Peptides against a protein of PDB entry 2QAS. Designs and how they scored, part 5

Target 1, 120 residues: chain A of PDB entry 2QAS
Amino acid sequence: PPEDLMQYEAMAQDALRGVVKAALKKAAAPGGLPEPHHLYITFKTKAAGVSGPQDLLSKYPDEMTIVLQHQYWDLAPGETFFSVTLKFGGQPKRLSVPYAALTRFYDPSVQFALQFSAPE

## One batch from the design tools (peptide; aimed at target 1 Y40)

Design b1_p10_3_s1 (made by RFdiffusion4, then SolubleMPNN; from b1_p10_3 with T10A)
Fold by OpenDDE base, seed 3:
Order: structure tokens, then C-alpha cells, then sequence
Structure b1_p10_3_s1 (fold): chain B 120 residues (1-120), chain A 10 residues (1-10)
């Protein structure tokens, strides 16, 4: 097949990452997401820019899935990454995840799913 | 509730 010098597939992937960003911004708004919407976000834990407790990330050497529904705090969706506080083992942990590190996004309430290629 | 759920089905 002909070579795509425009890299349309990559453009499309980046555009779809924007959907996740927008969804998180809605989740961060006052009152949170409109019920019953909730988000499952999967990302590569070793991707550049991913930040969090070493002990936690060490337990998930490849990917980790977090859920934003009823128990999340200080969700801050920036332009290149988002940060959020979640409880693991009863302890609040702060995670910072670049959108580029995402591999999957899912909202079970409407069965909306997105998959992305992320750094190995 | 579990701290991390299994991968979502899609």
C-alpha cells in the first residue's frame, strides 16, 4: 500500500487522546461526572512522565488501570497530563499521568471504549 | 472495595 507521509493514523490517535482529556475535565468539574458515567483509565506505568509512589508503580511494571467514579480527589486535568489522588490500601496516593501514556479508556455506563498505542 | 479493578471489558 502507498506510504502515508501525512501520518493520519497518528493524528487520529492524538485527537482521540483529546477525548480522554475532555472527559477528565468534565470529571473534574463541580459535581463530577453525570451519573452513571465513570471512567476506567489504563496507562503504561513506565512511560515517560508517569509519576506516583514507587512502591505502587512497582507492583504494576507494565500497565495499571484506575477508576474514577466515587472515590477520587483533586483531579487536575492539565493539557499534557492529569493528576489525581486515589486511595490504595486505604492510603491516599497522588498519580500524575501524561495522556501519551494511556493505552485504554472506557466508560462502562455507555460502553464507550478507546485504545491507544503507548510507549513500550 | 478493591483498590484497583480488573481491566474493563470492551
Amino acid sequence: as target 1 above (120 residues)
Amino acid sequence: PLPLPPPPAA
Scores: peptide ipSAE 0.046, ipTM 0.689, DockQ to the pose 0.121
OpenDDE base, seeds 1, 2, 4, 5: peptide ipSAE 0.045, 0.045, 0.043, 0.042; ipTM 0.682, 0.686, 0.674, 0.676

Design b1_p10_3_s2 (made by RFdiffusion4, then SolubleMPNN; from b1_p10_3 with T10S)
Fold by OpenDDE base, seed 3:
Structure b1_p10_3_s2 (fold): chain B 120 residues (1-120), chain A 10 residues (1-10)
Amino acid sequence: as target 1 above (120 residues)
Amino acid sequence: PLPLPPPPAS
């Protein structure tokens, strides 16, 4: 097949990453997400820009899935990455994840799912 | 709080 010099697929993927960003911004707004909406976000833990407790990330050498429903704090969705505080083992931990590191986004309430290619 | 669940099914 002919080569796509426009890289349309990549552009489409980036546009869809924008959906995740927008969803997180809604989740960060006062009152949070409208129930029953909640988010499952999967990302490559070793991707550039991913930041979090070493002990935590060490347990997830490839991918990690976090859930944003009732137990999350200080969600800050920036333009290139988002940060959020979640409890692991009863301890609050801060995670910073670039949208480029995402591999999956899912909202079970409406069965909305997105998959992305992330750096290996 | 409960531990993180496995990746959700599509």
Scores: peptide ipSAE 0.045, ipTM 0.678, DockQ to the pose 0.103
OpenDDE base, seeds 1, 2, 4, 5: peptide ipSAE 0.044, 0.044, 0.045, 0.041; ipTM 0.675, 0.680, 0.678, 0.675

Design b1_p10_3_s3 (made by RFdiffusion4, then SolubleMPNN; from b1_p10_3 with T10E)
Fold by OpenDDE base, seed 3:
Structure b1_p10_3_s3 (fold): chain B 120 residues (1-120), chain A 10 residues (1-10)
Amino acid sequence: as target 1 above (120 residues)
Amino acid sequence: PLPLPPPPAE
C-alpha cells in the first residue's frame, strides 16, 4: 500500500483521545456525569508522565483501570493530562495520567468504547 | 469501596 505521509491514523487516534478529555471535563463539571454514565479508563502505568503512589503503580506493572462513577474526587482534566483522587484500600490516592498513556476508554451505560495504542 | 475491577468487556 502507498505511504501515508499525512499520518492520518495517528491524527484520528489523537482526535479520539480528545473524546476522553471532553468526557472527563463533563465528569468534572458541577454535578458530575449524568447518571447512569460512568467511565472506565485504562492506561499504561509506566508511560511517561504517569504519576501516583509507587506502591500502587507497582501492583500494576503494565496497565491499570480506574472507574469514575461515585467514588472520585478533585477530578482535574487538563489539556495534556488529567488528575484525580481515588480511594485504594480506603485511602485517598492522587493519580495523574497523560491522555497519551490511555489504552482504553469505556462507558458501560451506553456501551461506548475506545481503544488506543499507547507508548511503551 | 470495592477494589478496582478488571478491564471492562465490550
Scores: peptide ipSAE 0.051, ipTM 0.689, DockQ to the pose 0.118
OpenDDE base, seeds 1, 2, 4, 5: peptide ipSAE 0.048, 0.048, 0.050, 0.036; ipTM 0.686, 0.692, 0.686, 0.658

Design b1_p10_3_s4 (made by RFdiffusion4, then SolubleMPNN; from b1_p10_3 with P1S)
Fold by OpenDDE base, seed 3:
Structure b1_p10_3_s4 (fold): chain B 120 residues (1-120), chain A 10 residues (1-10)
Amino acid sequence: as target 1 above (120 residues)
Amino acid sequence: SLPLPPPPAT
């Protein structure tokens, strides 16, 4: 097949990453997500720009899934990454995740799912 | 806090 010099697939993937960004911005708005919407976000823990407690990330050498429903704080969805505070083992921990590190996005309430290729 | 769930199924 002919080579796609426009890289349309990559552009489409980036556009879909924008859906995650937009969803997180809604989640960060006053009142949070409209019930019953909630988000499962999976990302490569070793991707460039991923930041969090070493002890936590060490437990997830490949991918990690976080849930944004009722137990999250200070969600800050930036333009290139989002940060959020979640409790692990009862302790609040801050995670920063670039959208480029995402591999999966899922909202069970409406069975909406997205999958992405992330750096290995 | 609740444990992290595995990746959800579609």
Scores: peptide ipSAE 0.044, ipTM 0.682, DockQ to the pose 0.117
OpenDDE base, seeds 1, 2, 4, 5: peptide ipSAE 0.042, 0.031, 0.043, 0.030; ipTM 0.680, 0.655, 0.676, 0.653

Design b1_p10_4 (made by RFdiffusion4)
Pose (drawn by RFdiffusion4):
Structure b1_p10_4 (pose): chain A 120 residues (1-120), chain P 10 residues (1-10)
Amino acid sequence: as target 1 above (120 residues)
Amino acid sequence: PAPAAPANAP
């Protein structure tokens, strides 16, 4: 015991996914992130709401990490998901990722990191 | 804490 009927830990997890959304809004600002800040986003490829090229998604069965630093365009962070154009083998492609699909967040510049979807 | 290599790495 005790069983947590309030699910405080789960609520704290969701509250923290919001940091990723807020960080993506600064990155979507004209001019991008304030250097040397850059972002690593890890997400569940099969989590509902994610869309991308069928070929690309098949290459990454469960987890996929993307980096937002030198090569990303048209970052569009909606309230419930974000979409971004990235390059894979020199070929530009478009992704949509719900904040709910996120499992990890990391900015190597200040070594700030978050882990989600992990009730432990 | 660092994630796996990014899918969009050059």

Design b1_p10_4_s1 (made by RFdiffusion4, then SolubleMPNN; from b1_p10_4 with A2V A5P)
Fold by OpenDDE base, seed 2:
Structure b1_p10_4_s1 (fold): chain B 120 residues (1-120), chain A 10 residues (1-10)
Amino acid sequence: as target 1 above (120 residues)
Amino acid sequence: PVPAPPANAP
């Protein structure tokens, strides 16, 4: 097949990553997510830009899934990455995740799912 | 698809 010099698939992926960013911005707004909406976000822990406690990230050498439902704090959805404070083992920890590191997004309340190909 | 168990227990 002809070579896609426009890289449409990549454009589509970026557009869909925009959905995640928008969703997180809604989650970060006053009042948080409108119930019963909640977000499951999966990302590559070794992707460039991913930041968090070494012990936590080491526990998940490939992918890690977090849920934003009832307990999330200081969610800051930036333009290229988002950061959020979550409790792991009862301890609050800060994570910073580039949207490019995402591999899955899911909202069980409406069964909305997105999958992404994150670079290794 | 069903998501994997979250690392942050709700």
Scores: peptide ipSAE 0.415, ipTM 0.870, DockQ to the pose 0.859
OpenDDE base, seeds 1, 3, 4, 5: peptide ipSAE 0.408, 0.408, 0.410, 0.406; ipTM 0.865, 0.865, 0.867, 0.866

Design b1_p10_4_s2 (made by RFdiffusion4, then SolubleMPNN; from b1_p10_4, 3 letters changed)
Fold by OpenDDE base, seed 2:
Structure b1_p10_4_s2 (fold): chain B 120 residues (1-120), chain A 10 residues (1-10)
Amino acid sequence: as target 1 above (120 residues)
Amino acid sequence: PVPPPPANAP
C-alpha cells in the first residue's frame, strides 16, 4: 500500500486524545463530573512521562486503570499530561500521566469508549 | 466493553 506521509492515523489518534483531555477538563471544573458520568482511564505505567509512587507503579508493571468518580482530588489536566490525586489502599497518591500513555478511556454511564495505541 | 478493575478503590 502507498506510504502515508501525512501520518493521518497518528493525527486521528491525537484528536481522540484531545477528547480525553477535554473530558478531564470538565472533570476538573468546579463541581466535578456531572453525575452519573465517571471516567475509567487506562495507561501504560512504563510510558515516558508517567510518574507516581514507585511502589504503586511497580505493582502495575504494564497497565493501570484508574477511575475518576467520587474520590479524586486536585485534578490538573495540562496540555500534554494530567495529574490527579487518588487513594490507593487508603493512602492519597499523586499520579502524572501523559495523554500519550493512554490505552483506554471509558465512561460507562453512556458507554463511551476510546482505545489508543501507546508506545511500549 | 467493561473496563478492568481500577487500581484506586472507588
Scores: peptide ipSAE 0.427, ipTM 0.878, DockQ to the pose 0.834
OpenDDE base, seeds 1, 3, 4, 5: peptide ipSAE 0.423, 0.418, 0.423, 0.423; ipTM 0.875, 0.875, 0.877, 0.876

Design b1_p10_4_s3 (made by RFdiffusion4, then SolubleMPNN; from b1_p10_4 with A2V)
Fold by OpenDDE base, seed 2:
Structure b1_p10_4_s3 (fold): chain B 120 residues (1-120), chain A 10 residues (1-10)
Amino acid sequence: as target 1 above (120 residues)
Amino acid sequence: PVPAAPANAP
């Protein structure tokens, strides 16, 4: 098959990452996510730009999934990454995740799912 | 699809 020098698949992936960014911006708005929407976000913990407590990230050497439903605070969806405070083992911890590190996005309420290829 | 177990689950 012909070689895709335009890298359309990569462009499509980036566009889809934009969906996640947009969804998080909605989640960060006053009142949070509209019920019953909630988001499951999976990302590569070793990806460049991922930041968080060492003890927490060490427990997930490859991928980690977080859920944004009722217990999330100070969600800040930037242009290249988002940060959020979540409770792990009852302790509030801050995570910063580049959109490029994402591997999966899912909203069970409407069964909307996206998968992304991220550097191994 | 089924969501993966979240790390911040209660």
Scores: peptide ipSAE 0.443, ipTM 0.878, DockQ to the pose 0.872
OpenDDE base, seeds 1, 3, 4, 5: peptide ipSAE 0.437, 0.438, 0.436, 0.437; ipTM 0.875, 0.874, 0.876, 0.875

Design b1_p10_4_s4 (made by RFdiffusion4, then SolubleMPNN; from b1_p10_4, 3 letters changed)
Fold by OpenDDE base, seed 2:
Structure b1_p10_4_s4 (fold): chain B 120 residues (1-120), chain A 10 residues (1-10)
Amino acid sequence: as target 1 above (120 residues)
Amino acid sequence: AVPAPPANAP
């Protein structure tokens, strides 16, 4: 098959990452996510730009999934990454995740799912 | 396509 020099698949992936960014911006708005929407986000913990408590990230050497439903604070969806405070083992911790590190996005309420390829 | 258990689950 012909070689895709336009890299359409990569462009499509980036566009879909934009969906996640947009969804997080909605989640960051006053009142949070509209019930019953909630987001499951999976990302590569070793990806460049991922930041968080070492002890926490060490428990997930490859991928980590977080859920944004009722217990999330100070969600800040930037242009290249988002940061959020979540409770792990009852302790509030801050995570910063580049959209490029994402591997999965899922909203069970409407069974909407997206998968992304990220560097191994 | 249910994701893995969330790390911040209660």
Scores: peptide ipSAE 0.427, ipTM 0.866, DockQ to the pose 0.932
OpenDDE base, seeds 1, 3, 4, 5: peptide ipSAE 0.414, 0.418, 0.417, 0.412; ipTM 0.860, 0.862, 0.861, 0.859

Design b1_p10_5 (made by RFdiffusion4)
Pose (drawn by RFdiffusion4):
Structure b1_p10_5 (pose): chain A 120 residues (1-120), chain P 10 residues (1-10)
Amino acid sequence: as target 1 above (120 residues)
Amino acid sequence: AAAAFFEAFA
């Protein structure tokens, strides 16, 4: 015991996904992130709401990490998901990722990191 | 690390 009927830990998890959304809005600002800040986003490829090239998604069965630093265009962080154009083998592609699909967040510049979807 | 991150993104 005790069983947590309020699910405080789960609520704290969701509240923290919001940091990723807020960070992506700063990155979507004209001019991008304030250097040397850059982002690593890890997400569940099969999580509902994610779309991308069928070929690319098949290459990454469950987890996929993307880096937002030197090569990303048209970052569009909606309220419930974000979409961004990245390059894979020199070929530009478009992704849409719900904040709910996120499992990790890391900015190597200040070593700030978050882990989600992990009730432990 | 959290303080520096949130200050930089303010």

Design b1_p10_5_s1 (made by RFdiffusion4, then SolubleMPNN; from b1_p10_5, 6 letters changed)
Fold by OpenDDE base, seed 3:
Structure b1_p10_5_s1 (fold): chain B 120 residues (1-120), chain A 10 residues (1-10)
Amino acid sequence: as target 1 above (120 residues)
Amino acid sequence: SEAEFLAALA
């Protein structure tokens, strides 16, 4: 096949990462996500820029999925990463996740799914 | 809650 010097596939993947960013911005807006929408976000825990509690990240050495539905606080979707507070072991933990670390996005309410290749 | 942390399927 012809050589793609434009790297269109990578461009498309990055554009789809933008969907996650936009969805998180909707989630962070006043009132949160419109019910019944909720988000399953999977990411590589060892990806560059991922920040969180050592005990949590050690428990999930490859990748983990967070659920944004009922128990999350201070969701802050930035331009390159988002941060959110979740409870683990009954304690609030702050996670910061670059969009580049994402491997999967899913909204079960409408069965909307995205998959991404993330750096190892 | 801990229920909202899931290991990815593999």
Scores: peptide ipSAE 0.047, ipTM 0.685, DockQ to the pose 0.034
OpenDDE base, seeds 1, 2, 4, 5: peptide ipSAE 0.036, 0.042, 0.036, 0.025; ipTM 0.659, 0.679, 0.660, 0.608

Design b1_p10_5_s2 (made by RFdiffusion4, then SolubleMPNN; from b1_p10_5, 6 letters changed)
Fold by OpenDDE base, seed 2:
Structure b1_p10_5_s2 (fold): chain B 120 residues (1-120), chain A 10 residues (1-10)
Amino acid sequence: as target 1 above (120 residues)
Amino acid sequence: SEAAFLASLA
């Protein structure tokens, strides 16, 4: 097949990453997500720009899924990455994840799912 | 009061 010099697939993926960003912005709004919506976000823990607790990232060397439902704080969805505070081992930990690091997004409440190809 | 974490080792 002809070579796609426009890289449409990549553009489409980026657009879909925008859905995640938008969803997180809704989640960060006052009152949080409207029930029963909640988010499962999976990302490559070793992707460029990922920042978080060393012990947590070491425990999950490939991918990690965080659940944004009831136990998260200070969700800050930026333009290129989002950050959120989650409790791990009883301690609040700040996690920063570039949207480019995402591999999966899922909202079980409405069975909405997105999958992404992230660099290894 | 701890967040749920899931991981894939694949």
Scores: peptide ipSAE 0.047, ipTM 0.650, DockQ to the pose 0.031
OpenDDE base, seeds 1, 3, 4, 5: peptide ipSAE 0.045, 0.046, 0.044, 0.047; ipTM 0.643, 0.649, 0.647, 0.643

Design b1_p10_5_s3 (made by RFdiffusion4, then SolubleMPNN; from b1_p10_5, 5 letters changed)
Fold by OpenDDE base, seed 2:
Structure b1_p10_5_s3 (fold): chain B 120 residues (1-120), chain A 10 residues (1-10)
Amino acid sequence: as target 1 above (120 residues)
Amino acid sequence: SEAAFFASLA
């Protein structure tokens, strides 16, 4: 098969990553997500740009899933990464995740799922 | 009041 020098598959994945970004922006808007929508976001914890509590990231050396439903604060969806405050061990922790680090996105309310090939 | 998160095996 001919070599794809256009990298169409990567373009498509980037476009779909845009869906996640857009969804997070909706979640960050006043009032948050419209019920019953909520987000399961899975990412590689060791991916470049991932930042968070050492104990949390060490506990999940490969990837972890966060749930954005009721217990999240200050969701800030940037252009290349998003950050959010979650309570871990009873303490608020700031987590920053590049969209490129994402491996899965899921909204159970409507069974909308996306999967991505993130750098290993 | 604890955030929901877990690890998954890829």
Scores: peptide ipSAE 0.052, ipTM 0.660, DockQ to the pose 0.033
OpenDDE base, seeds 1, 3, 4, 5: peptide ipSAE 0.051, 0.050, 0.047, 0.045; ipTM 0.657, 0.654, 0.641, 0.647

Design b1_p10_5_s4 (made by RFdiffusion4, then SolubleMPNN; from b1_p10_5, 5 letters changed)
Fold by OpenDDE base, seed 4:
Structure b1_p10_5_s4 (fold): chain B 120 residues (1-120), chain A 10 residues (1-10)
Amino acid sequence: as target 1 above (120 residues)
Amino acid sequence: SEAAFRAALA
């Protein structure tokens, strides 16, 4: 097959990362997501820019899926990354995840799924 | 495979 010097697939993935960002902005609005919508977000825990509790990241050295349904706080979707507070062992912990680190986005309420190629 | 983490319920 001919070479794609435009890298259209990468551009398409970046555009679809915008869907995740937009969905998170809806989730961050007062009242959260409209029921029954909720989000499963999977990301590479060792990707550049990922930050969070050392014990949590050690437990999930490759990929981790966070669920944004009823138990999340202070969701802050920025332009290049989002941050969110989740309770781990009863203690609130802050996670920061660049959109570039995402590998999967899923809303099971409507079976909407996106998959991404993330850097190792 | 992916590992799942869900915030603990109060």
Scores: peptide ipSAE 0.065, ipTM 0.696, DockQ to the pose 0.038
OpenDDE base, seeds 1, 2, 3, 5: peptide ipSAE 0.049, 0.049, 0.017, 0.056; ipTM 0.689, 0.685, 0.572, 0.698; seed 5 fails the geometry check

Design b1_p10_6 (made by RFdiffusion4)
Pose (drawn by RFdiffusion4):
Structure b1_p10_6 (pose): chain A 120 residues (1-120), chain P 10 residues (1-10)
Amino acid sequence: as target 1 above (120 residues)
Amino acid sequence: SPEHMASFHP
């Protein structure tokens, strides 16, 4: 014991997904992130709400990490998901990722990191 | 550095 009927830990998890959304809004600002800040986002490829080229999603069965630093365009962070154009083998492609599909967040510049979808 | 990969853990 004790069983947590309030699910405080789960609520703290969701509250923290919001940091990712807020960080993506700064990155979507004209001029991008304040250097040397850049972002690693890890997400569940099969999590509902994610869309991308069928070929690309098949290459990454469960987890996929993307880096937002030198090569990303048209970052559009909605309230419930974000979309961004990235390059894979020199070919530009478009992704949409719900904040709910996120499992990890890391900025190597200040070594700030978050882990989600992990009740432990 | 890679721009993407299968998984990354800090």

Design b1_p10_6_s1 (made by RFdiffusion4, then SolubleMPNN; from b1_p10_6, 5 letters changed)
Fold by OpenDDE base, seed 5:
Structure b1_p10_6_s1 (fold): chain B 120 residues (1-120), chain A 10 residues (1-10)
Amino acid sequence: as target 1 above (120 residues)
Amino acid sequence: APSLAASFRP
């Protein structure tokens, strides 16, 4: 087949990353997500720009999935990355995740899923 | 498979 020099698939992926960003902005708004919506976000822990406690990231060397439902604080969805505070082992930890590091986004309440290719 | 962590409750 002819070579796609436009890289349409990549452009489509970037557009879909925008959906995640928008969803997180809704989650960060006062009152949080409208019930029963909640988010499962999977990302590559070793991707460039991912920041968090070393012990936590080492525990999940490839990918980890966080859940944003009832126990998340200071969700800050920026333009290129989002940060959020979650409890791990009872301790609050701050994570910073570039949207480019995402591999999966899922809202089980409506079974909406997105899958992404992230740098390894 | 990705490992589930944080904010998850049974």
Scores: peptide ipSAE 0.069, ipTM 0.738, DockQ to the pose 0.195
OpenDDE base, seeds 1, 2, 3, 4: peptide ipSAE 0.062, 0.068, 0.064, 0.067; ipTM 0.700, 0.728, 0.705, 0.705

Design b1_p10_6_s2 (made by RFdiffusion4, then SolubleMPNN; from b1_p10_6, 6 letters changed)
Fold by OpenDDE base, seed 5:
Structure b1_p10_6_s2 (fold): chain B 120 residues (1-120), chain A 10 residues (1-10)
Amino acid sequence: as target 1 above (120 residues)
Amino acid sequence: APSMAASYEP
């Protein structure tokens, strides 16, 4: 088959990453997500730009899924990455995750799922 | 399967 020099699939993936960004902006707005919406976000922990406590990231060497529902603070969805404070083992931890590091986005309330390719 | 790190811990 002909070679796709336009990289349409990558363009589509980038567009879909925009959905995640938009969803996170809604989650960050006053009042948070409209119930019962909540987000499961999976990302590659070793992807470029991912930052957080070393002990936490080392516990999840490949991927980890965070849940944005009842306990999240200071969600800041930027243009290229988002940051959020979550509790792990009762301690607040700050995570910074580039959208490019995402591998899965899921909202169980409406069974909306997106899957992405991310750097190995 | 990705390891889950839930923000909500019972």
Scores: peptide ipSAE 0.061, ipTM 0.711, DockQ to the pose 0.190
OpenDDE base, seeds 1, 2, 3, 4: peptide ipSAE 0.058, 0.059, 0.061, 0.059; ipTM 0.698, 0.697, 0.704, 0.701

Design b1_p10_6_s3 (made by RFdiffusion4, then SolubleMPNN; from b1_p10_6, 6 letters changed)
Fold by OpenDDE base, seed 4:
Structure b1_p10_6_s3 (fold): chain B 120 residues (1-120), chain A 10 residues (1-10)
Amino acid sequence: as target 1 above (120 residues)
Amino acid sequence: PPSLAPSFRP
């Protein structure tokens, strides 16, 4: 088969990562997400740029899924990564996740799902 | 399979 010198698959993946970024920006806006929309975000915990409590990340050596619905604070969706405060065991903890580290995005309210290939 | 964070709730 012909060689794809345009790298269309990679471009498509980047475009889809843009959907996640846009969704998070909506979630960060005043009032948050329009109900009943909420987000399940899965990422590789050992991917470059991932930052958070060592004890927490150690419990999830491969992937971790966080839920952004009712209990999240200071969501800051940047251009290359987003950061958010979530409670674990009743304690607020800050996570910073590059979009490149994502492996799954899901909104159960409308059954919208995206899957990504993230570096191991 | 991906692990659900402790903050998860249905």
Scores: peptide ipSAE 0.056, ipTM 0.700, DockQ to the pose 0.219
OpenDDE base, seeds 1, 2, 3, 5: peptide ipSAE 0.024, 0.053, 0.055, 0.048; ipTM 0.594, 0.694, 0.687, 0.694

Design b1_p10_6_s4 (made by RFdiffusion4, then SolubleMPNN; from b1_p10_6, 6 letters changed)
Fold by OpenDDE base, seed 1:
Structure b1_p10_6_s4 (fold): chain B 120 residues (1-120), chain A 10 residues (1-10)
Amino acid sequence: as target 1 above (120 residues)
Amino acid sequence: EPAYSASYEP
C-alpha cells in the first residue's frame, strides 16, 4: 500500500488522547463526574514523565490501572499530563501521568473504551 | 475503603 505521508493514525491517536484530557477536566470540575460515570485509566509506569512513589511504581513494572470514582483528590488535568491523589493500601499517593503514557481509557458506565499506542 | 479510586487490574 502507498505510504501515508499525512500520518493519519498518529493524528487520530492524538485526538483520542484529547478525549481523556477533556474527560479528566470534567472530572476535576466542581461536582465531579456526573453519576454513574467513572474512569479506568491504564498507563505505562516507566514512560517518560510518569511520577509517583517508587515503592508503588515498583509494584507495576509495566503498566497499572487507576480508577477514578469514589475517592480521588486534587485532580489536576494539565495540557500534557494530569496529577491526582489516590489511596493505595490506605495511604494517599500523588501520581503524575502524561497523557502520552496512556494505553487504555474506559468508562464502564457507558462501555466507552479507548486504546493507545504508548512508549515501551 | 472501596477498591475504586485506587489501582485496579481488570
Scores: peptide ipSAE 0.053, ipTM 0.706, DockQ to the pose 0.294
OpenDDE base, seeds 2, 3, 4, 5: peptide ipSAE 0.050, 0.050, 0.049, 0.045; ipTM 0.695, 0.698, 0.700, 0.683

Design b1_p10_7 (made by RFdiffusion4)
Pose (drawn by RFdiffusion4):
Structure b1_p10_7 (pose): chain A 120 residues (1-120), chain P 10 residues (1-10)
Amino acid sequence: as target 1 above (120 residues)
Amino acid sequence: TYTPPAPAND
């Protein structure tokens, strides 16, 4: 014991997904992130709400990490998901990722990191 | 120190 009927830990998890959303809004600002800041986003490929090229999604069965630093365009962070154009083998492609699909967040510049979808 | 997985994009 004790069983947590308030699910404080789960609420803290969701509250923290919001940091990713807030960080993506700064990155979507004209001019991008304040250097040397850049982002690693890891997400569940099969999590509902994610869309991308069928070929690309098949290459990454469960987890996929993207980096937002030197090569990303038209970052559009909505309130419930974000979409971004990235390049894969020199070919530009479009992704949509719900904040709920996120499992990890890391900025190597200040070594700030978050882990989600992990009740432990 | 945390090490992220390799990114899928270029």

Design b1_p10_7_s1 (made by RFdiffusion4, then SolubleMPNN; from b1_p10_7, 3 letters changed)
Fold by OpenDDE base, seed 2:
Structure b1_p10_7_s1 (fold): chain B 120 residues (1-120), chain A 10 residues (1-10)
Amino acid sequence: as target 1 above (120 residues)
Amino acid sequence: PVVPPAPAND
Protein backbone atom coordinates (compact mmCIF):
# COMPACT_ATOMS: atom_id res chain seq x y z
CA PRO B 1 0.00 0.00 0.00
CA PRO B 2 1.10 3.58 -0.58
CA GLU B 3 3.01 5.36 2.15
CA ASP B 4 0.96 7.69 4.34
CA LEU B 5 2.96 10.88 4.39
CA MET B 6 0.19 12.69 6.24
CA GLN B 7 0.55 10.42 9.27
CA TYR B 8 -3.20 10.17 9.71
CA GLU B 9 -2.91 7.41 12.27
CA ALA B 10 -0.82 9.61 14.53
CA MET B 11 -3.21 12.52 14.09
CA ALA B 12 -6.13 10.30 15.00
CA GLN B 13 -4.30 9.06 18.07
CA ASP B 14 -3.60 12.61 19.18
CA ALA B 15 -7.22 13.55 18.69
CA LEU B 16 -8.30 10.64 20.85
CA ARG B 17 -5.77 11.59 23.50
CA GLY B 18 -7.68 14.85 23.53
CA VAL B 19 -10.72 12.94 24.71
CA VAL B 20 -8.79 11.80 27.76
CA LYS B 21 -7.64 15.35 28.42
CA ALA B 22 -11.19 16.62 28.14
CA ALA B 23 -12.48 13.89 30.43
CA LEU B 24 -9.86 14.73 33.03
CA LYS B 25 -10.79 18.38 32.83
CA LYS B 26 -14.35 17.40 33.62
CA ALA B 27 -13.07 15.32 36.50
CA ALA B 28 -11.05 18.25 37.79
CA ALA B 29 -14.02 20.60 37.76
CA PRO B 30 -15.83 21.42 41.00
CA GLY B 31 -17.75 18.43 42.21
CA GLY B 32 -15.55 15.96 40.39
CA LEU B 33 -16.79 13.24 38.11
CA PRO B 34 -20.53 12.84 37.91
CA GLU B 35 -21.49 9.48 39.32
CA PRO B 36 -21.32 6.75 38.25
CA HIS B 37 -18.48 7.79 35.95
CA HIS B 38 -14.96 6.86 36.94
CA LEU B 39 -11.79 6.61 34.94
CA TYR B 40 -9.24 3.85 34.56
CA ILE B 41 -6.06 5.18 33.04
CA THR B 42 -3.17 2.96 31.99
CA PHE B 43 0.21 4.34 31.02
CA LYS B 44 3.78 3.31 30.34
CA THR B 45 5.70 4.05 33.51
CA LYS B 46 9.00 4.49 31.73
CA ALA B 47 7.69 6.84 29.07
CA ALA B 48 9.36 10.21 28.77
CA GLY B 49 7.86 12.73 31.13
CA VAL B 50 6.31 10.29 33.56
CA SER B 51 7.11 11.39 37.07
CA GLY B 52 6.40 9.93 40.47
CA PRO B 53 7.93 8.21 43.48
CA GLN B 54 10.73 5.91 42.43
CA ASP B 55 9.62 3.15 44.74
CA LEU B 56 6.14 3.22 43.25
CA LEU B 57 7.23 3.30 39.64
CA SER B 58 9.71 0.52 40.33
CA LYS B 59 6.83 -1.77 41.21
CA TYR B 60 5.40 -1.24 37.76
CA PRO B 61 8.29 -1.51 35.30
CA ASP B 62 6.08 -1.51 32.22
CA GLU B 63 2.55 -0.26 32.74
CA MET B 64 0.48 0.97 35.61
CA THR B 65 -3.24 1.56 35.88
CA ILE B 66 -4.76 4.16 38.14
CA VAL B 67 -8.41 4.75 38.85
CA LEU B 68 -10.01 8.10 39.47
CA GLN B 69 -13.13 7.29 41.41
CA HIS B 70 -13.34 7.74 45.16
CA GLN B 71 -9.97 9.04 46.26
CA TYR B 72 -8.11 11.51 44.10
CA TRP B 73 -6.87 15.00 44.88
CA ASP B 74 -5.50 18.05 43.10
CA LEU B 75 -6.16 16.68 39.65
CA ALA B 76 -4.45 19.07 37.29
CA PRO B 77 -5.02 18.30 33.62
CA GLY B 78 -2.54 20.35 31.67
CA GLU B 79 -2.18 20.60 27.94
CA THR B 80 0.49 17.94 27.55
CA PHE B 81 0.27 16.06 30.83
CA PHE B 82 -1.87 15.70 33.90
CA SER B 83 -0.90 15.34 37.51
CA VAL B 84 -2.88 13.90 40.37
CA THR B 85 -2.49 12.84 43.96
CA LEU B 86 -3.59 9.32 44.81
CA LYS B 87 -3.12 7.02 47.74
CA PHE B 88 -1.02 3.89 47.46
CA GLY B 89 -1.01 1.69 50.50
CA GLY B 90 -2.50 4.55 52.43
CA GLN B 91 0.20 6.97 51.40
CA PRO B 92 -0.57 9.98 49.21
CA LYS B 93 1.68 10.22 46.19
CA ARG B 94 1.81 12.62 43.27
CA LEU B 95 1.95 11.36 39.71
CA SER B 96 2.60 13.32 36.56
CA VAL B 97 1.67 11.57 33.33
CA PRO B 98 2.01 12.87 29.79
CA TYR B 99 -0.96 12.07 27.61
CA ALA B 100 1.52 10.58 25.18
CA ALA B 101 2.34 7.89 27.73
CA LEU B 102 -1.22 6.57 27.82
CA THR B 103 -2.02 3.11 26.55
CA ARG B 104 -5.59 2.72 27.76
CA PHE B 105 -8.52 4.76 28.97
CA TYR B 106 -11.71 3.21 30.26
CA ASP B 107 -14.91 4.35 31.91
CA PRO B 108 -16.77 1.23 33.06
CA SER B 109 -19.95 3.13 33.77
CA VAL B 110 -20.66 3.50 30.08
CA GLN B 111 -18.16 0.95 28.79
CA PHE B 112 -16.23 3.62 26.93
CA ALA B 113 -12.74 2.48 26.02
CA LEU B 114 -9.78 3.89 24.15
CA GLN B 115 -6.47 2.27 23.37
CA PHE B 116 -3.27 4.01 22.39
CA SER B 117 0.16 3.11 21.14
CA ALA B 118 2.70 4.74 23.40
CA PRO B 119 6.41 5.01 22.69
CA GLU B 120 8.58 2.61 24.63
CA PRO A 1 -18.43 -6.72 30.00
CA VAL A 2 -14.87 -5.46 29.76
CA VAL A 3 -12.83 -5.90 32.91
CA PRO A 4 -10.36 -3.09 33.46
CA PRO A 5 -6.84 -3.74 34.69
CA ALA A 6 -6.45 -3.72 38.44
CA PRO A 7 -5.71 -0.20 39.62
CA ALA A 8 -2.56 0.41 41.60
CA ASN A 9 -4.04 3.06 43.86
CA ASP A 10 -6.42 2.78 46.76
Scores: peptide ipSAE 0.641, ipTM 0.902, DockQ to the pose 0.918
OpenDDE base, seeds 1, 3, 4, 5: peptide ipSAE 0.637, 0.636, 0.638, 0.630; ipTM 0.902, 0.900, 0.902, 0.899

